# Peptides against a protein of PDB entry 2Q3Z, part 168

Target 1, 272 residues: chain A of PDB entry 2Q3Z
Amino acid sequence: YVLTQQGFIYQGSAKFIKNIPWNFGQFEDGILDICLILLDVNPKFLKNAGRDCSRRSSPVYVGRVVSGMVNCNDDQGVLLGRWDNNYGDGVSPMSWIGSVDILRRWKNHGCQRVKYGQCWVFAAVACTVLRCLGIPTRVVTNYNSAHDQNSNLLIEYFRNEFGEIQGDKSEMIWNFHCWVESWMTRPDLQPGYEGWQALDPTPQEKSEGTYCCGPVPVRAIKEGDLSTKYDAPFVFAEVNADVVDWIQQDDGSVHKSINRSLIVGLKISTKS
Target 2, 254 residues: chain A of PDB entry 2Q3Z as posed
Amino acid sequence: YVLTQQGFIYQGSAKFIKNIPWNFGQFQDGILDICLILLDVNPKFLKNAGRDCSRRSSPVYVGRVGSGMVNCNDDQGVLLGRWDNNYGDGVSPMSWIGSVDILRRWKNHGCQRVKYGQCWVFAAVACTVLRCLGIPTRVVTNYNSAHDSNLLIEYFRNSEMIWNFHCWVESWMTRPDLQPGYEGWQALDPTPQEKSEGTYCCGPVPVRAIKEGDLSTKYDAPFVFAEVNADVVDWIQKSINRSLIVGLKISTKS

## One batch from the design tools (peptide; made by RFdiffusion4, then SolubleMPNN)

Design b2_p25_4_s3 (from b2_p25_4, 17 letters changed)
Fold by OpenDDE base, seed 4:
Structure b2_p25_4_s3 (fold): chain B 272 residues (1-272), chain A 25 residues (1-25)
Amino acid sequence: as target 1 above (272 residues)
Amino acid sequence: EIITVTTVARFAHKKEDLVLTRDLE
């Protein structure tokens, strides 16, 4: 999980799984230096360098910093996300084939945000950075991945009587979503939560005022322990949110559609 | 190495979609 530089990222849908080759390149020339620059431009370092540096021995701390710094939201982070298919002033997220070019572009342009990324790009860059920093990390793909914005563990769609979605489509289900899992101990938690920790660098929701997510023990998510830091409810919802379709009639009445229980798969890819 | 983790979610859709079915890690 640290030594592998070449891998695959899974995409597509639950019905039609696709993959792309990806060069993580954590051992390529200059990449470690870029990762260190990333740490040195993070808001916590800028606020108190000594405190930030003293905490870099903690993979929990570093993981959270990296989660925030891979996206450019609220800081000098690496990637700007865009999903509207208008990429003419940058690079299409679909064009990237590795993390190295992205990181080099970021550094070479004075830590200016790279245009553009989507979930797998964010995840892949985070994976590279974390591996480079000695944290075993893998990219995870979740199919039918929910984005819960109100922390109710529900994805709610309001539809008219014709089944058309009404209002702001803020809450949504991705056909797939990518994040990373990193292996670390959790001395900040009760015993038993060591192991894989979920981190999500895609800027979806703010955590403690910053667009970052995790680390949260995969075990906590599995067991439904939503009290576990960081961001357990959000990550839990990504993999286990209930989808509710509300049908609003012209008379203002609201009806709940039929509920179905489904199994959602997470695909984790690593290469030896 | 490919690892698949499965979780359960409830969907309120008219049509059931084919999803991955694997053992929970």
Scores: peptide ipSAE 0.009, ipTM 0.483, DockQ to the pose 0.058; fails the geometry check
Fold by OpenDDE base, seed 3:
Structure b2_p25_4_s3 (fold): chain B 272 residues (1-272), chain A 25 residues (1-25)
Amino acid sequence: as target 1 above (272 residues)
Amino acid sequence: EIITVTTVARFAHKKEDLVLTRDLE
């Protein structure tokens, strides 16, 4: 994982899986230095450099910092997300073929946010940075990935009597979503939660006031232990949320239906 | 069940239309 510089990122849909080649390039010239700069401009370092530096020996701490710094939300992070197909003032997320160019652009422009990224770009850059810092990391793709915004582990839709969705959807299911898994011990948790930890650098929800996510043990997600830090409920919902349709009848009655036509977390893809 | 497949993502979009279509069928 740490030694692999070239790989694939999986996209598309559960029924039609696509992949793109990606150059992670964690050992290319200057990339490690850029990763160190990333740490030195993080909000925790700016607040208290000594405390931040003293904690950099913890992959748990570093992973959480990186998940926050790969996106430019709340800080001098690397990438600005955009999903509206208006990329004329930057680079289309679909145009990137590796992390190296992104990181170099970020550094060379005085740590200004790079335009633009989407989930796989965020995940790939995070993967590069974490690998540079010696943390075994892989990109993971989840198909039919839920974005739970109210932490109820449900994706709720309101429908009329004809099954048509009504109103704005605050919660959503992506055709696919990418994040990273990093291998680390969890001395901050009970024994048994060492191993793969999920981290999500795509700015979806705030964790403790910052757009970051994880690390959370993959085991905790599989076992449904939502008490495990960090962000277990959110990550659990991405892969296990129930879809609920609230059907409103003309008489004002509401019928609850579990939507089985769409299964959250249908397939998770990663390179081993 | 978690099936591990390595994937690279292109433009991600909401699946609301797919859900709607299935429900209307």
Scores: peptide ipSAE 0.026, ipTM 0.489, DockQ to the pose 0.033; fails the geometry check
Fold by OpenDDE base, seed 2:
Order: sequence, then structure tokens, then C-alpha cells
Structure b2_p25_4_s3 (fold): chain B 272 residues (1-272), chain A 25 residues (1-25)
Amino acid sequence: as target 1 above (272 residues)
Amino acid sequence: EIITVTTVARFAHKKEDLVLTRDLE
């Protein structure tokens, strides 16, 4: 269990790893109370408080709720993501130095979404919340992390005969991406999947109708067991997707130009 | 301390043939 309130989040690229200092602040005054408020405003609680509360003894359940509530998609979650460099009406994601300020702002403004976050901000806030709730959690950085949008475990680019990209480039590879790993048992799975579980609070794809991801056993990802809940295929793709370049000809035929299977998931960094 | 882990080897299955259940944006 990581007891340090101050730490580092790793960023940059596989070749040039950078880090930023971050105040997780899980033991600061009022932070636990804010984390409890986060649980009490989640959609499942609002739908059926008794059922939600009865399930809060499960770190699997709580982890999934937190993954969804750290982003403001679909609910009264904490952070609004933005990646277009237009942050004039809020705080630049690059300006944050800790989770405490974010969580306090969220609460103090009536649980209104805080502007703005990106992956490391989402991950860091999730890490703080999960730690507050007694779940051992660490931030993980993956370099060359894929975002698969069509559930085929591929990042596909279509090009014309001249090599020019055609259509919208919806799928992408992040230079780096951050999520969290939480330590928990998995009584809902077959034996052997206890241990570190990946959770991704960055709103990328919906899972069961909500922008959330995980928990999924790191072991399942390592072993390629994509049948394990939750969201094993998506997390697997983040670290192990193939990149395919397609050439579309005038006759409508599509041919594989390059299969760059080694591009995604060059390095995963975390703190011990 | 930082721990750097190399991603596991790619699996040899045909990923292009897979249609997995996940909500899309």
C-alpha cells in the first residue's frame, strides 16, 4: 500500500521519460469526506441507494464506480476532459499539481465538473480517491498507448494510393497514457486473478453504457485472457494493439500496406 | 522508485477477425 501523499507521475515519451510532482493528498483533511460524497452522487446510488451501499464492500464495485465518477461523462463526476489546447474558461490540465485542489474545487462548487483534465489528471484523482477508500492504488504510465474505438484490437489508418490519410483519424496512439492499478481480490472471477487490477478513468470508451474501464486483472492482460471482466479487450488494446495501414485504391479495393505490431506498448512505468 | 516493464509479446491471433462487445463513442 502506497502511503506517500506526494509522488511523481511519469509522462513524456518512451525515449524521453519525464515526470511531474503530484500531491495525491489522500490523508489531507476533508478529502475522505469528498470521496464519500463522490460515491453518494454516483448514478447507481441515485437509482437505488440501498443496493449501491450494500455493494460498497466490494473493491471491484467501488473501483468501477470511481472509474466512472472521476470523469464527468454521464454523471456528476469530477473532471471534464479536454485536449484541444483551449483552456481559457478553466484550468489547463498541465497546471494541476495535485488531486486535493481538484477534489476541493469539485465539492465547493456543488459537485460541478472541474475544467480541465487529461489522462494523468484523471488517473491521479482516481488514485487519490481509491486510496482514501482503502484500496491500494498506483498510477501507471504506458508509452505508445492505443485507443481502440471499434473493438478490433487494431489501430487502423486508411490511405490513398499516394499515402495520404483518408477520412477521420478517430483511432490514435497516445505518446503516453496514464491509468491506475488497484490491488484487490476477484471473487467474481476464476481463481488466480487476484492482485493488481487496471482501471482507466479517462473517458475513452463506454463500458456497459458508462464512460468507465475496469477493473481487469493485469494477469489477464498479460496472458491474453480477453474474456475476463471488465473491459479486458480495451485494456489489452491499450498495451498490445496492432497498427495497420491500409491503402485504398480507386476501384475500392483495400490492401494492407504496413503492419506495425510493435509500435504500441513500448514501455509501462509505475512506482513500486 | 520507478519500475519499467516491457510490454508482453504480441499474440499471434488474427485481431482483425475479432468483433468484441464494447460501447462505442
Scores: peptide ipSAE 0.014, ipTM 0.492, DockQ to the pose 0.032
Fold by OpenDDE base, seed 5:
Structure b2_p25_4_s3 (fold): chain B 272 residues (1-272), chain A 25 residues (1-25)
Amino acid sequence: as target 1 above (272 residues)
Amino acid sequence: EIITVTTVARFAHKKEDLVLTRDLE
């Protein structure tokens, strides 16, 4: 988890799993220094350097910072996400083969955001950074992963009386989504939640005002304990959300037409 | 080696069992 530099990231679909080779490269020259720069430009450091530095011994704290800093949303983070297939002014997310080039580009351009990333790129870079910082980390792929935007544990589609989707799909189910799991103790929680913690660096929803997610105990998610920090409801929804189709009538009435609770989180794949 | 672990989870808000499959290497 910490020592492996070469690996695979799982992609594709639940029925047809694919993988891509990825160079995490956490031990390559200068990468550790770049990871330290990442910490030194985070908003918490800029606000109070002493407090930030005093907390860097906590993998919980560092994990949360890294999840926020791997994306460039609201800070000087590493990657800009893009999903519209317009990558001409940067590098296509599909073109990356490792984290090292991304991190070097970020640093060499004065910590300017690198164009572009998607979920597996965010996850892979986060994995590299966390490993550099001594936190055992792996990339996790979830197939049919839900993006719950309103924290109601539902993926909701609104349709008219003819079954046509109204407006832009705000909530969606990804064919696959990648995040990371990091091994750490959780002294900030009740006993028993040590172990793998989910962290999601893909900018999906804000947590405490920042596009970050986790750490949340994988055990808590498995057991349905949504009270555990951080972001348990969101991560739970990624793997367990219900899908609801709402039909809107002309009179403004809304009724539930379909409940597809079993289509989310069909398979989770990771490499040790 | 990929080890597939299938867990059936039941949550209070769901009447149906959810199957979570994890492939671990």
Scores: peptide ipSAE 0.006, ipTM 0.460, DockQ to the pose 0.023; fails the geometry check

Design b2_p25_4_s4 (from b2_p25_4, 16 letters changed)
Fold by OpenDDE base, seed 2:
Structure b2_p25_4_s4 (fold): chain B 272 residues (1-272), chain A 25 residues (1-25)
Amino acid sequence: as target 1 above (272 residues)
Amino acid sequence: EKIVVTTVLNFPHLEEPLVLERVLE
């Protein structure tokens, strides 16, 4: 979980599992330095360096910081997410084959956001950073296990600044999502929540004012303890979302049908 | 041009989906 530099990130659907080779490269030259820079440019450090540094002994704290800094939302984070298939001014999320190039680009351009990432890219970079910082981490892919390929766990709509759905932009239907799980103790929680903690660096919801997610005990999610910090309800949703079939009509109207009988939440994690 | 990405999460226990929004610059 710490030592492996090369691996696979799983993608696709439960019916057709795809994987991409990924070079995490946490031990490559200069990567540790970049990870330290990432910590040193985080908003908490900039606000109070002494306080931030004093808390870096906590993998809970560091995990949360990394979750926020892997995305460029709210800060000088690493990656800009984009889902509209318009990647001409950057690199397609599909083109990345490792975290090292992303991190080096980020640093070399003065900690400017790298274009572009999607869930597996965010997860992979987070995995690299966390491993580099000595936190055992794996990438997790959650698949929709529904029989219908049109079923989705996550739907993203593109809207203009006025909140209007853009008719010329296709909705992104996610039949999978990627995040990371990190192994850590949780002294901030009741006993029994040590172990794998879910962290999601894909910017989706603000947690305490920052686009970050977790850490939350996988056990808490499994047991349905949604009161457990951090962000248990959100992570619970990622693994337990209902399957919704969306039907787009010729007129552009979109209709949804909910089938609660369908199984969702097939999780596959890296073994390295 | 700012793009607002709306993420719809369908919780089994909620009648309405959770709608999350993020702005892409």
Scores: peptide ipSAE 0.025, ipTM 0.335, DockQ to the pose 0.069
Fold by OpenDDE base, seed 4:
Structure b2_p25_4_s4 (fold): chain B 272 residues (1-272), chain A 25 residues (1-25)
Amino acid sequence: as target 1 above (272 residues)
Amino acid sequence: EKIVVTTVLNFPHLEEPLVLERVLE
């Protein structure tokens, strides 16, 4: 999980799993230096360099910093997310085949945000950075499933009678989501939560004022311990939520679409 | 342009579900 530079990122859906080759390249020339620059431009370093540096021995701390810095929200982070299929002023998220080019572009342009990323791109870059910093890390893909798991967590989307999303904002249905899991001890928690920790660098929700997520023990998520830091409820929802489509009719009535109910339940991690 | 994900948490002990919104920017 540290030594492998080549790997696969899983995409698609639960029924149609697709993988893409990805060059993580954590040992390529200059990548470590770029990762160190990433740490040196993070808001916590800029605020108090001594305090930030003193905490870099903690994979918990570093993981959280990296989660925030892989996205460019609120800082000099690496990637700008975009999901509207308008990528003319940058690079399509689908065009990337490795983390190295992204990181080099970021550094070479004065730590300007790279356009563009989506979940697997964010996850892959985070994986590269964390591995480079000596933290065993893998990319995880979670697929939507049509199988009912009797979950009490629901992600709801409102659609019209034609199945189109309603509202002024896009409520994009995801067939999958990607994040990373890193291996670390959790001395900041009760015993038993060492092991794989979920981190999500895709900017979705603010945690303590910044777009970052985790680390949270995978065990805590599996056991439903939502009190465990960091961001357990959010990650729990990503893994366990049912996706329910509510269809609004012309008369204003809303009903559940029984044929479109999905569950986020199939998780696949990279082998290395 | 923002993508909103609404998560509804249904707990048996609550009369109404808890609603969480996530915004992709």
Scores: peptide ipSAE 0.031, ipTM 0.392, DockQ to the pose 0.053
Fold by OpenDDE base, seed 5:
Formats: sequence, C-alpha cells, structure tokens
Structure b2_p25_4_s4 (fold): chain B 272 residues (1-272), chain A 25 residues (1-25)
Amino acid sequence: as target 1 above (272 residues)
Amino acid sequence: EKIVVTTVLNFPHLEEPLVLERVLE
C-alpha cells in the first residue's frame, strides 16, 4: 500500500463499476518535501509547533491532519472542491490523472488552493500524502446499492451570493463516494481496533471545528460502535444509511418526497 | 456561488430521517 505508485480509482455505480488510472506518485522527486510542507502549514502546527511535531509519530494524529489539509476548507489546504461544472478558471476534477501535478501546483503557487477537486481527487491526494508519510493507505469507493437507481444520496443545490437557490436546479446525483482507509494501531482506543481506519478528506462535516473526518476503525463501523473516535456516526452514515429523497423548496424548506430504501452496500478498494 | 450539499439519511434505529446540510465554500 505504501509502495504502489500506479493504481486505479473506482467510479460509477453498483451496477456498472468503472475505474480510472491514477498515478499516486509518492516517490516522485520533491513529493515527500511537499507532504512535509503540508504538515508545517497545518493549523495545529501554526498554533503550537512543538506539540504538533511531537505528535507526528502517531499515524492517528497525522491521518487526521492530512484529512483536514487535503481540502482547503478552514486552512491552507491543497484542493478546492467544486461540483457545478464551471471549471474554466482551473482544472476540471475529471481531468486529473495523478496526485503529483496537484501537489506540485499547490506548493509552486505558495500553498494556494488548487482548482478543482471532487471526492475521488481528494481521496487520491490523501492517499499519496499518507503513503509518502509511511502510512499504508488505499482509496475506497462506496457505491449505492439500491434497487431504485433514482435515489439521491447527495443532492447539490447551487445558491447565489445571497443564499438564494438558483431556479434551474441541476441535481447532481452521487451514486458513489470515495475516501481512504489507512492501516494503523489505535493506542487511543480499547484493544481490537487496530487495522484499517477510515479517513475522509472530502469536505462534508466539521469535526472539532475543521472539515476533516476520521480516523475511525472500520471494525467499529462494521460492529456499529458509534462512540468510537473519530467521527464514527458520520462514517457509519456514509456506509449504512438508507437514502430518502427530499424536495427542497425555494424557501429552503425540505419536504419528504419519496421513501427509497437505499443502502450503501458495495465497497471496493484499490489494489496495492 | 455557494454549493449546498444535502444528504438525507434514514437510519433503522431512528424514527425520522436525518437531514444533513453542508455548505461548501
């Protein structure tokens, strides 16, 4: 998982699985240095460098930092997410074929956010960074497994600067989500939670004030231990929740439209 | 423009769906 530079990111739906080639490139020239810069510009380092550095031996701590720093929300992170098909001032998320170019662009532009990423891009960059730092990591794709293909796991609403929903709602239906799993011990938890830990660098929910997620033991999620650090309820929801379709009105009110039993049932990881 | 992501989750152990709204800036 650390040594693999070439891999595939799985996309699509449970019914039709496709993959895209991805160059993780963790051993390319200068990439390790960029990963170290990423650590040195994180909010925890800026707040207390000594404390941050003392904790960098912990893959739990580093994983959480990387999860937050791969996105540019709340910090000098790497990627700006965008989903509205307006990518003219940057690079379309669909155009990326590797993490190296993204990381180099970030560093070369003074740690300015790179435009643009979506879930698989966030996950892939996180995977590269974590591998560079010696943490075995793989990209995981979770597919919606439902009989009803029309279920909306994720609905995007575009709002103007005034918070008004644009009249022509382009619903982007997400049939999949990508995150990473990293192998680590969990000395901060009770015995038995060592192994694969879920981390999600896609900005979704704030955890302790920062857009980050995890690490949480995959075992804890599987066993339904939602009290386990970090962010077990959120990861559990990503994996096990049924999706209900809602209609959002122009006033922001949300109304239940259709009951759909959707479970996120198919998880596939990159082969390392 | 702000992107609002709405996720509707139905947990078997909850009586009502959980609606999560996130603004991506």
Scores: peptide ipSAE 0.029, ipTM 0.457, DockQ to the pose 0.132
Fold by OpenDDE base, seed 1:
Structure b2_p25_4_s4 (fold): chain B 272 residues (1-272), chain A 25 residues (1-25)
Amino acid sequence: as target 1 above (272 residues)
Amino acid sequence: EKIVVTTVLNFPHLEEPLVLERVLE
């Protein structure tokens, strides 16, 4: 989970699985330096360099930092997410074939956000960085499925009359989602939660004020221990996905309906 | 007030997602 530089990212749906070759390239020239730069520009370092550096021996701490820094939300992070099929001013998320080019672009442009990423891109870059830093990490793809095959999996954005996105009303669900799992001990938790920890670098929800997620023990998610830090409820929801339907009433009001028939039908992770 | 909803569908057989817009009254 550290040594492999070439791998696959799984995409698609539970019924139509596809994979793409991916160059993680954690040992390519200059990549370690870029990963260290990533740490040195993180908000915690900028706030208190000494404290940040003193905690870099903890994979829990580093994992959380990387989760936040792979996305450009709230910081000088690597990737800007975009899902609206308008990629003309950047690179389509679907065109990336490895983490190395993304990281090099980020560094070479003065840590300017790279356009654009989606979940598998975020996950793959996080995987590269974490592996580069010596943390065993794998990319995980969860395919959503429902017993009701007529369920619509979609991302919906609300816009006002001026075409401005109303972010607080936007709903995002995917037919699949990618994140990473990293192997680490959890001295900050009760015994038994060592092992694979879920981390999600895709900006979705804020955790302690930053768009980051995890680490949370995979075991905790499986056992339904939603009190376990970090972000257990969110990760639990990712593996127990709901379908959101919007129902318009006669008065023109729009109501959100949650269909809980959707479940994660298949989970695939990268090897080594 | 009209609400415009942009729907992005990520079909695995498409290179890019399908983007649809609808207006809700």
Scores: peptide ipSAE 0.021, ipTM 0.432, DockQ to the pose 0.045

Design b2_p25_5_s1 (from b2_p25_5, 15 letters changed)
Fold by OpenDDE base, seed 4:
Formats: C-alpha cells, structure tokens, sequence
Structure b2_p25_5_s1 (fold): chain B 272 residues (1-272), chain A 25 residues (1-25)
C-alpha cells in the first residue's frame, strides 16, 4: 500500500467491471518534493504555517488536507474536474495513465490546476500523494455509487403517473465512483476506529466549508455510526443509500413505485 | 454544513467512457 507504484483502477459498471493500469509513481524523482509543495500551498498553511506544520505528523490531518488539495476547488489544488466530454482545452480524464505526469504538470506550471480529472483521477493522485507521505493508501471503486445531496441517506426520484422524472434531479447515482482508503490510527475518536479510513478527493460536497471528504473509519460506515467524523453520512450514503422511486399523482399524493430498485454500492478495494 | 459542488453535471451525462450519472430506472 506504500511500496507498490504500479496498479489497476477499477472502472466500468457493476455488471461489466473493467480496469485500467495506473502508474502511481510515488517514488519517482521529484514526486516527494511536489507532495511537499502541495502541503505548503494549502489554505491552512497559508493561514498559519506553524500550526499547519505542527499537525503534519497526523495522518488524519494530512489526509483531510490532501483530499482537499487534490481538487482545485477553494485553493491552488491539483486537478479541475470535468464531466461534460468537452476536454479540448486540456487532457481528457480518460487519457491519463498515471499520477506522475499530473503532479509534474501542476508543479511545473506554478501550481496551476491541471485539466482535467474525474473520480478515478482524483483518487489516483490522492493515493500517490498519501503513499508518498508514508500513509498506506489504496484506491477504491464503488459501483452504483450514490451522491446524496440532502443527507437523508436516500436517493429519491419523483415520477409522475407516466413514469417521467419530475423536478430537479439533485439526487444521483454514479455508474462508478472512486475514492481512497488510508490506514491510520484515530486518536481523535473512540477506541476501535483505527484502520482503513475513507477519503474522497473528488469535489462533490463541501465539508466544513471546503471541498474535501474524510477521513472516516470504514468500520464506522460498516456499523452505521454516522456521528463519526468526518463526513460519515455522506460516505455511508455512497455505499448504502436506499433508492426510493416515488410516483407523484396530480393531486400531489405520492407512493412508492413497485418497480425494482437499483442497488446502491458494490465496493472493490485494491490489494496493493 | 455540506453544500453541493457546482462542477458536477446535472442529470445523466455521457463522459465518453468515464463516470456518469445513471439514468433513472
């Protein structure tokens, strides 16, 4: 989880799982220096360098910083996300084959955002950075990954009597989503939450005002402890949200559809 | 506390082989 520089990232769909090779390259020349630059340009360092540096011994703190800095939202972070298939002014997310080129481009262009990333690119870069910093980390792919925007642990679709989706489609499910899990102790939590912690560098939701996510103990997610910092409800929903398909009648009444619901969550963790 | 990011596509979006939001079944 720290030593492996080559690996695979799972993609595709729940029914048709695919993978791509990926060069994490955490030990390639200059990568550690770039990771340190990443830390030195983070908003917390810029606000109070001494405090930021004093906390860098904490993988909890560093993990949260990295999850925020891998995306360029709110800061001078690494990657700009784009999902509309218009990548002519940059690099298509599907074109990347490793983290090294991304990080080098970022650094060499004065820490300007690299265009473009999607979930697996964000996750892979985060994995590289965290491994480089000595934190055991793996990329995780979750198929049928829910994006719960209202924190109710449900993905709700409202349809009229004809089955047509009504209103804003704020609740969504990804065909797949990638994030990382990092191994760390959690002295900030009750005993027993050491181990794998989920971190999500894809800018989906703001956490405490910053586009970051985690770390949250995988154990907490498994046990349904949604009070556990950080961002337990969101991560829980990604893998466990219930899909509710409502039929809304003209009179405003609603009832659950008898149609087969999509099953949220099929998580695959890499072994290296 | 959480706010949705504006960079994500709305609805079903084809990404040319990347991630996309599933159509509502």
Amino acid sequence: as target 1 above (272 residues)
Amino acid sequence: ERKTVLNLPEGVTYTGGGSFFLPTA
Scores: peptide ipSAE 0.390, ipTM 0.795, DockQ to the pose 0.092
Fold by OpenDDE base, seed 1:
Structure b2_p25_5_s1 (fold): chain B 272 residues (1-272), chain A 25 residues (1-25)
Amino acid sequence: as target 1 above (272 residues)
Amino acid sequence: ERKTVLNLPEGVTYTGGGSFFLPTA
């Protein structure tokens, strides 16, 4: 979780699981220095350097900062996400074989965003950075991962009586989604929430005004404690959301479709 | 507090082997 530099990241779909080799390379030359630069260009440091530095002893604080800085949203972060298969002006997310090249490119280009990343790239870079900083971290893959946009723990689809989807669907389910889990104590929470904490660097939703997610205790997610900071409802929904497929009638009535059987969530960690 | 701001592309069904939103049956 700290010492391993080479590993695999799970991809594909729930029924057809795939993996790719990945070089995390947290101990390669210059990588630690790049991780420190990442911390030194984060918005909290720029706002108040003394306060930021004083809090870097907290894995909770650092984890949240890294989650925000791995994506380039809101800051001078590392990666720009893209999912439309138009990567001609950069590098295809599918082409990366490790975190080292990404981090070096970011630093060597004056902390300019690297094009492009998707979930596993974001997660892998976050994993590298956190490991560099001494935080035990692993990449996790969740198949049929829900993106809950309104925090109701439901993924809802609306169809007319002919089965046609109505309007633009705002809530979606990924074939797979990757994030990281980091081992840390949680002195900011009630006792018992130490251990693995979920962090998601993919810029899906804003948390406290920044595209970041977590840390949230994996235990809290497992037990359904949605009041636990940070972002428990969102992470809970990723793995536990209920899918509701509605049929809308002309009279305005709505009925649940009995044909929808998609199950959200199948989590696999890189290491057990 | 999480705010509902989606920065991901909608309606993407193919990413050349990457992640994508599952089709709605």
Scores: peptide ipSAE 0.354, ipTM 0.783, DockQ to the pose 0.092; fails the geometry check
Fold by OpenDDE base, seed 3:
Structure b2_p25_5_s1 (fold): chain B 272 residues (1-272), chain A 25 residues (1-25)
Amino acid sequence: as target 1 above (272 residues)
Amino acid sequence: ERKTVLNLPEGVTYTGGGSFFLPTA
């Protein structure tokens, strides 16, 4: 989880699993320096350099910073996300074959955001950076991954009496979503939450005002402890949300129905 | 709790595709 520079990232759908080869390249020349630049341009460093540097020995702190800095939202981060198939002014997310070119482009262009990324690109770059900084990290793929916007652990659809979706859909389910898991102790939590921690660098929701997510203990998610920092409800929902249909009748009455056709969450990791 | 965790070997298939939101119906 630190030494391997080449790997595979799983994509596709739950029924049709795919993968692509990926060069993480954490030991290639100059990559460590770029990772340090990433830390040195983060908002916390710019606000108080001494305090930021004093906390860089904490993988919890560094992991959260990296989660925020891999995306360019809110800061001078690495990647701009795009999902509308309009990539003519940049590089298609599907074209990347490794993290090294992305990081080098970012640095060489004065820390300007690289166009473009999607979830696996964000995750892979985060994986490279964290491994480079000595934090054991792996990319994780979750099929039928929920995006909960209001922290109620539900994906909600509003429908008329005929089952037709009403209004704009706010909450949705990804065919697949990628994030990273990093191995670390959690001295900031109660005992027992050491081990794999989920971090999500794709800019989905804000956490404490910044597009970042985690670290949150995988154990906390498994056990349903949603009080653990950071962002346990959101990560829990990604893998466990229930889908609910709110069916409105012509008389204004609303009926709640559990949608059993959509099963959220199928998490895949590589065997070690 | 409905999540399923799979530990797969590397090299299952070698095709890529982008992410998208599933249709509601």
Scores: peptide ipSAE 0.485, ipTM 0.807, DockQ to the pose 0.072; fails the geometry check
Fold by OpenDDE base, seed 2:
Structure b2_p25_5_s1 (fold): chain B 272 residues (1-272), chain A 25 residues (1-25)
Amino acid sequence: as target 1 above (272 residues)
Amino acid sequence: ERKTVLNLPEGVTYTGGGSFFLPTA
């Protein structure tokens, strides 16, 4: 989880699992230096360098910083996400074959955001950076991954009596989503939460004002302890959210049904 | 505290590959 530079990332769908080869390349020339630059341009460093540096011994702190800096939202981060198939002014997310080129492009262009990334690209770059910094990390893929927007652990669809989706803001489920898990102790939490921690660098929701997510103990998610930091409800929902259809009749009556035909979450961890 | 911000394009169909939101219909 630290030494492996080549691997595979799982994609596709729950029914049709695919994978792509990926060069993490954490030991290639200059990559560690780029990772250090990433830390040195993060908002916390710019605000108070001494404080930021004093906290870099904490993998919890570093993990959270990296989660935020892999995306370019809110900061001078690495990647700009795009999902609309309009990539003519950059590189298609599907074209990347490794983290090294992305990181080098970012650095060589004055830490300008690289166009473009999607979840596996974000996750893979985060994995490279975290490994460079000595944190054991793996990419994980979750099929039918929920994006809970209001932290209620539900994916809710509103429909009229004809079954037509209503409202402008519908919560969504990804065909697949990738993030990383990093191994670390959690001295900031109650005992027993050491081990794999989920971190999500894809800019889905803001956490404490920044597009970042985690670290949150995988154990906490498995046990349903949503009180633990960071972002336990969101990560829990990614893998466990219930899908609810709200049906409103013309007379104003409302009923709900849990759509059990769609199972949220099928997590696959990389073998290396 | 987590806050909701719509920063991701919503698409029911994505022909270019990659990740996409599942259709709600």
Scores: peptide ipSAE 0.352, ipTM 0.774, DockQ to the pose 0.090

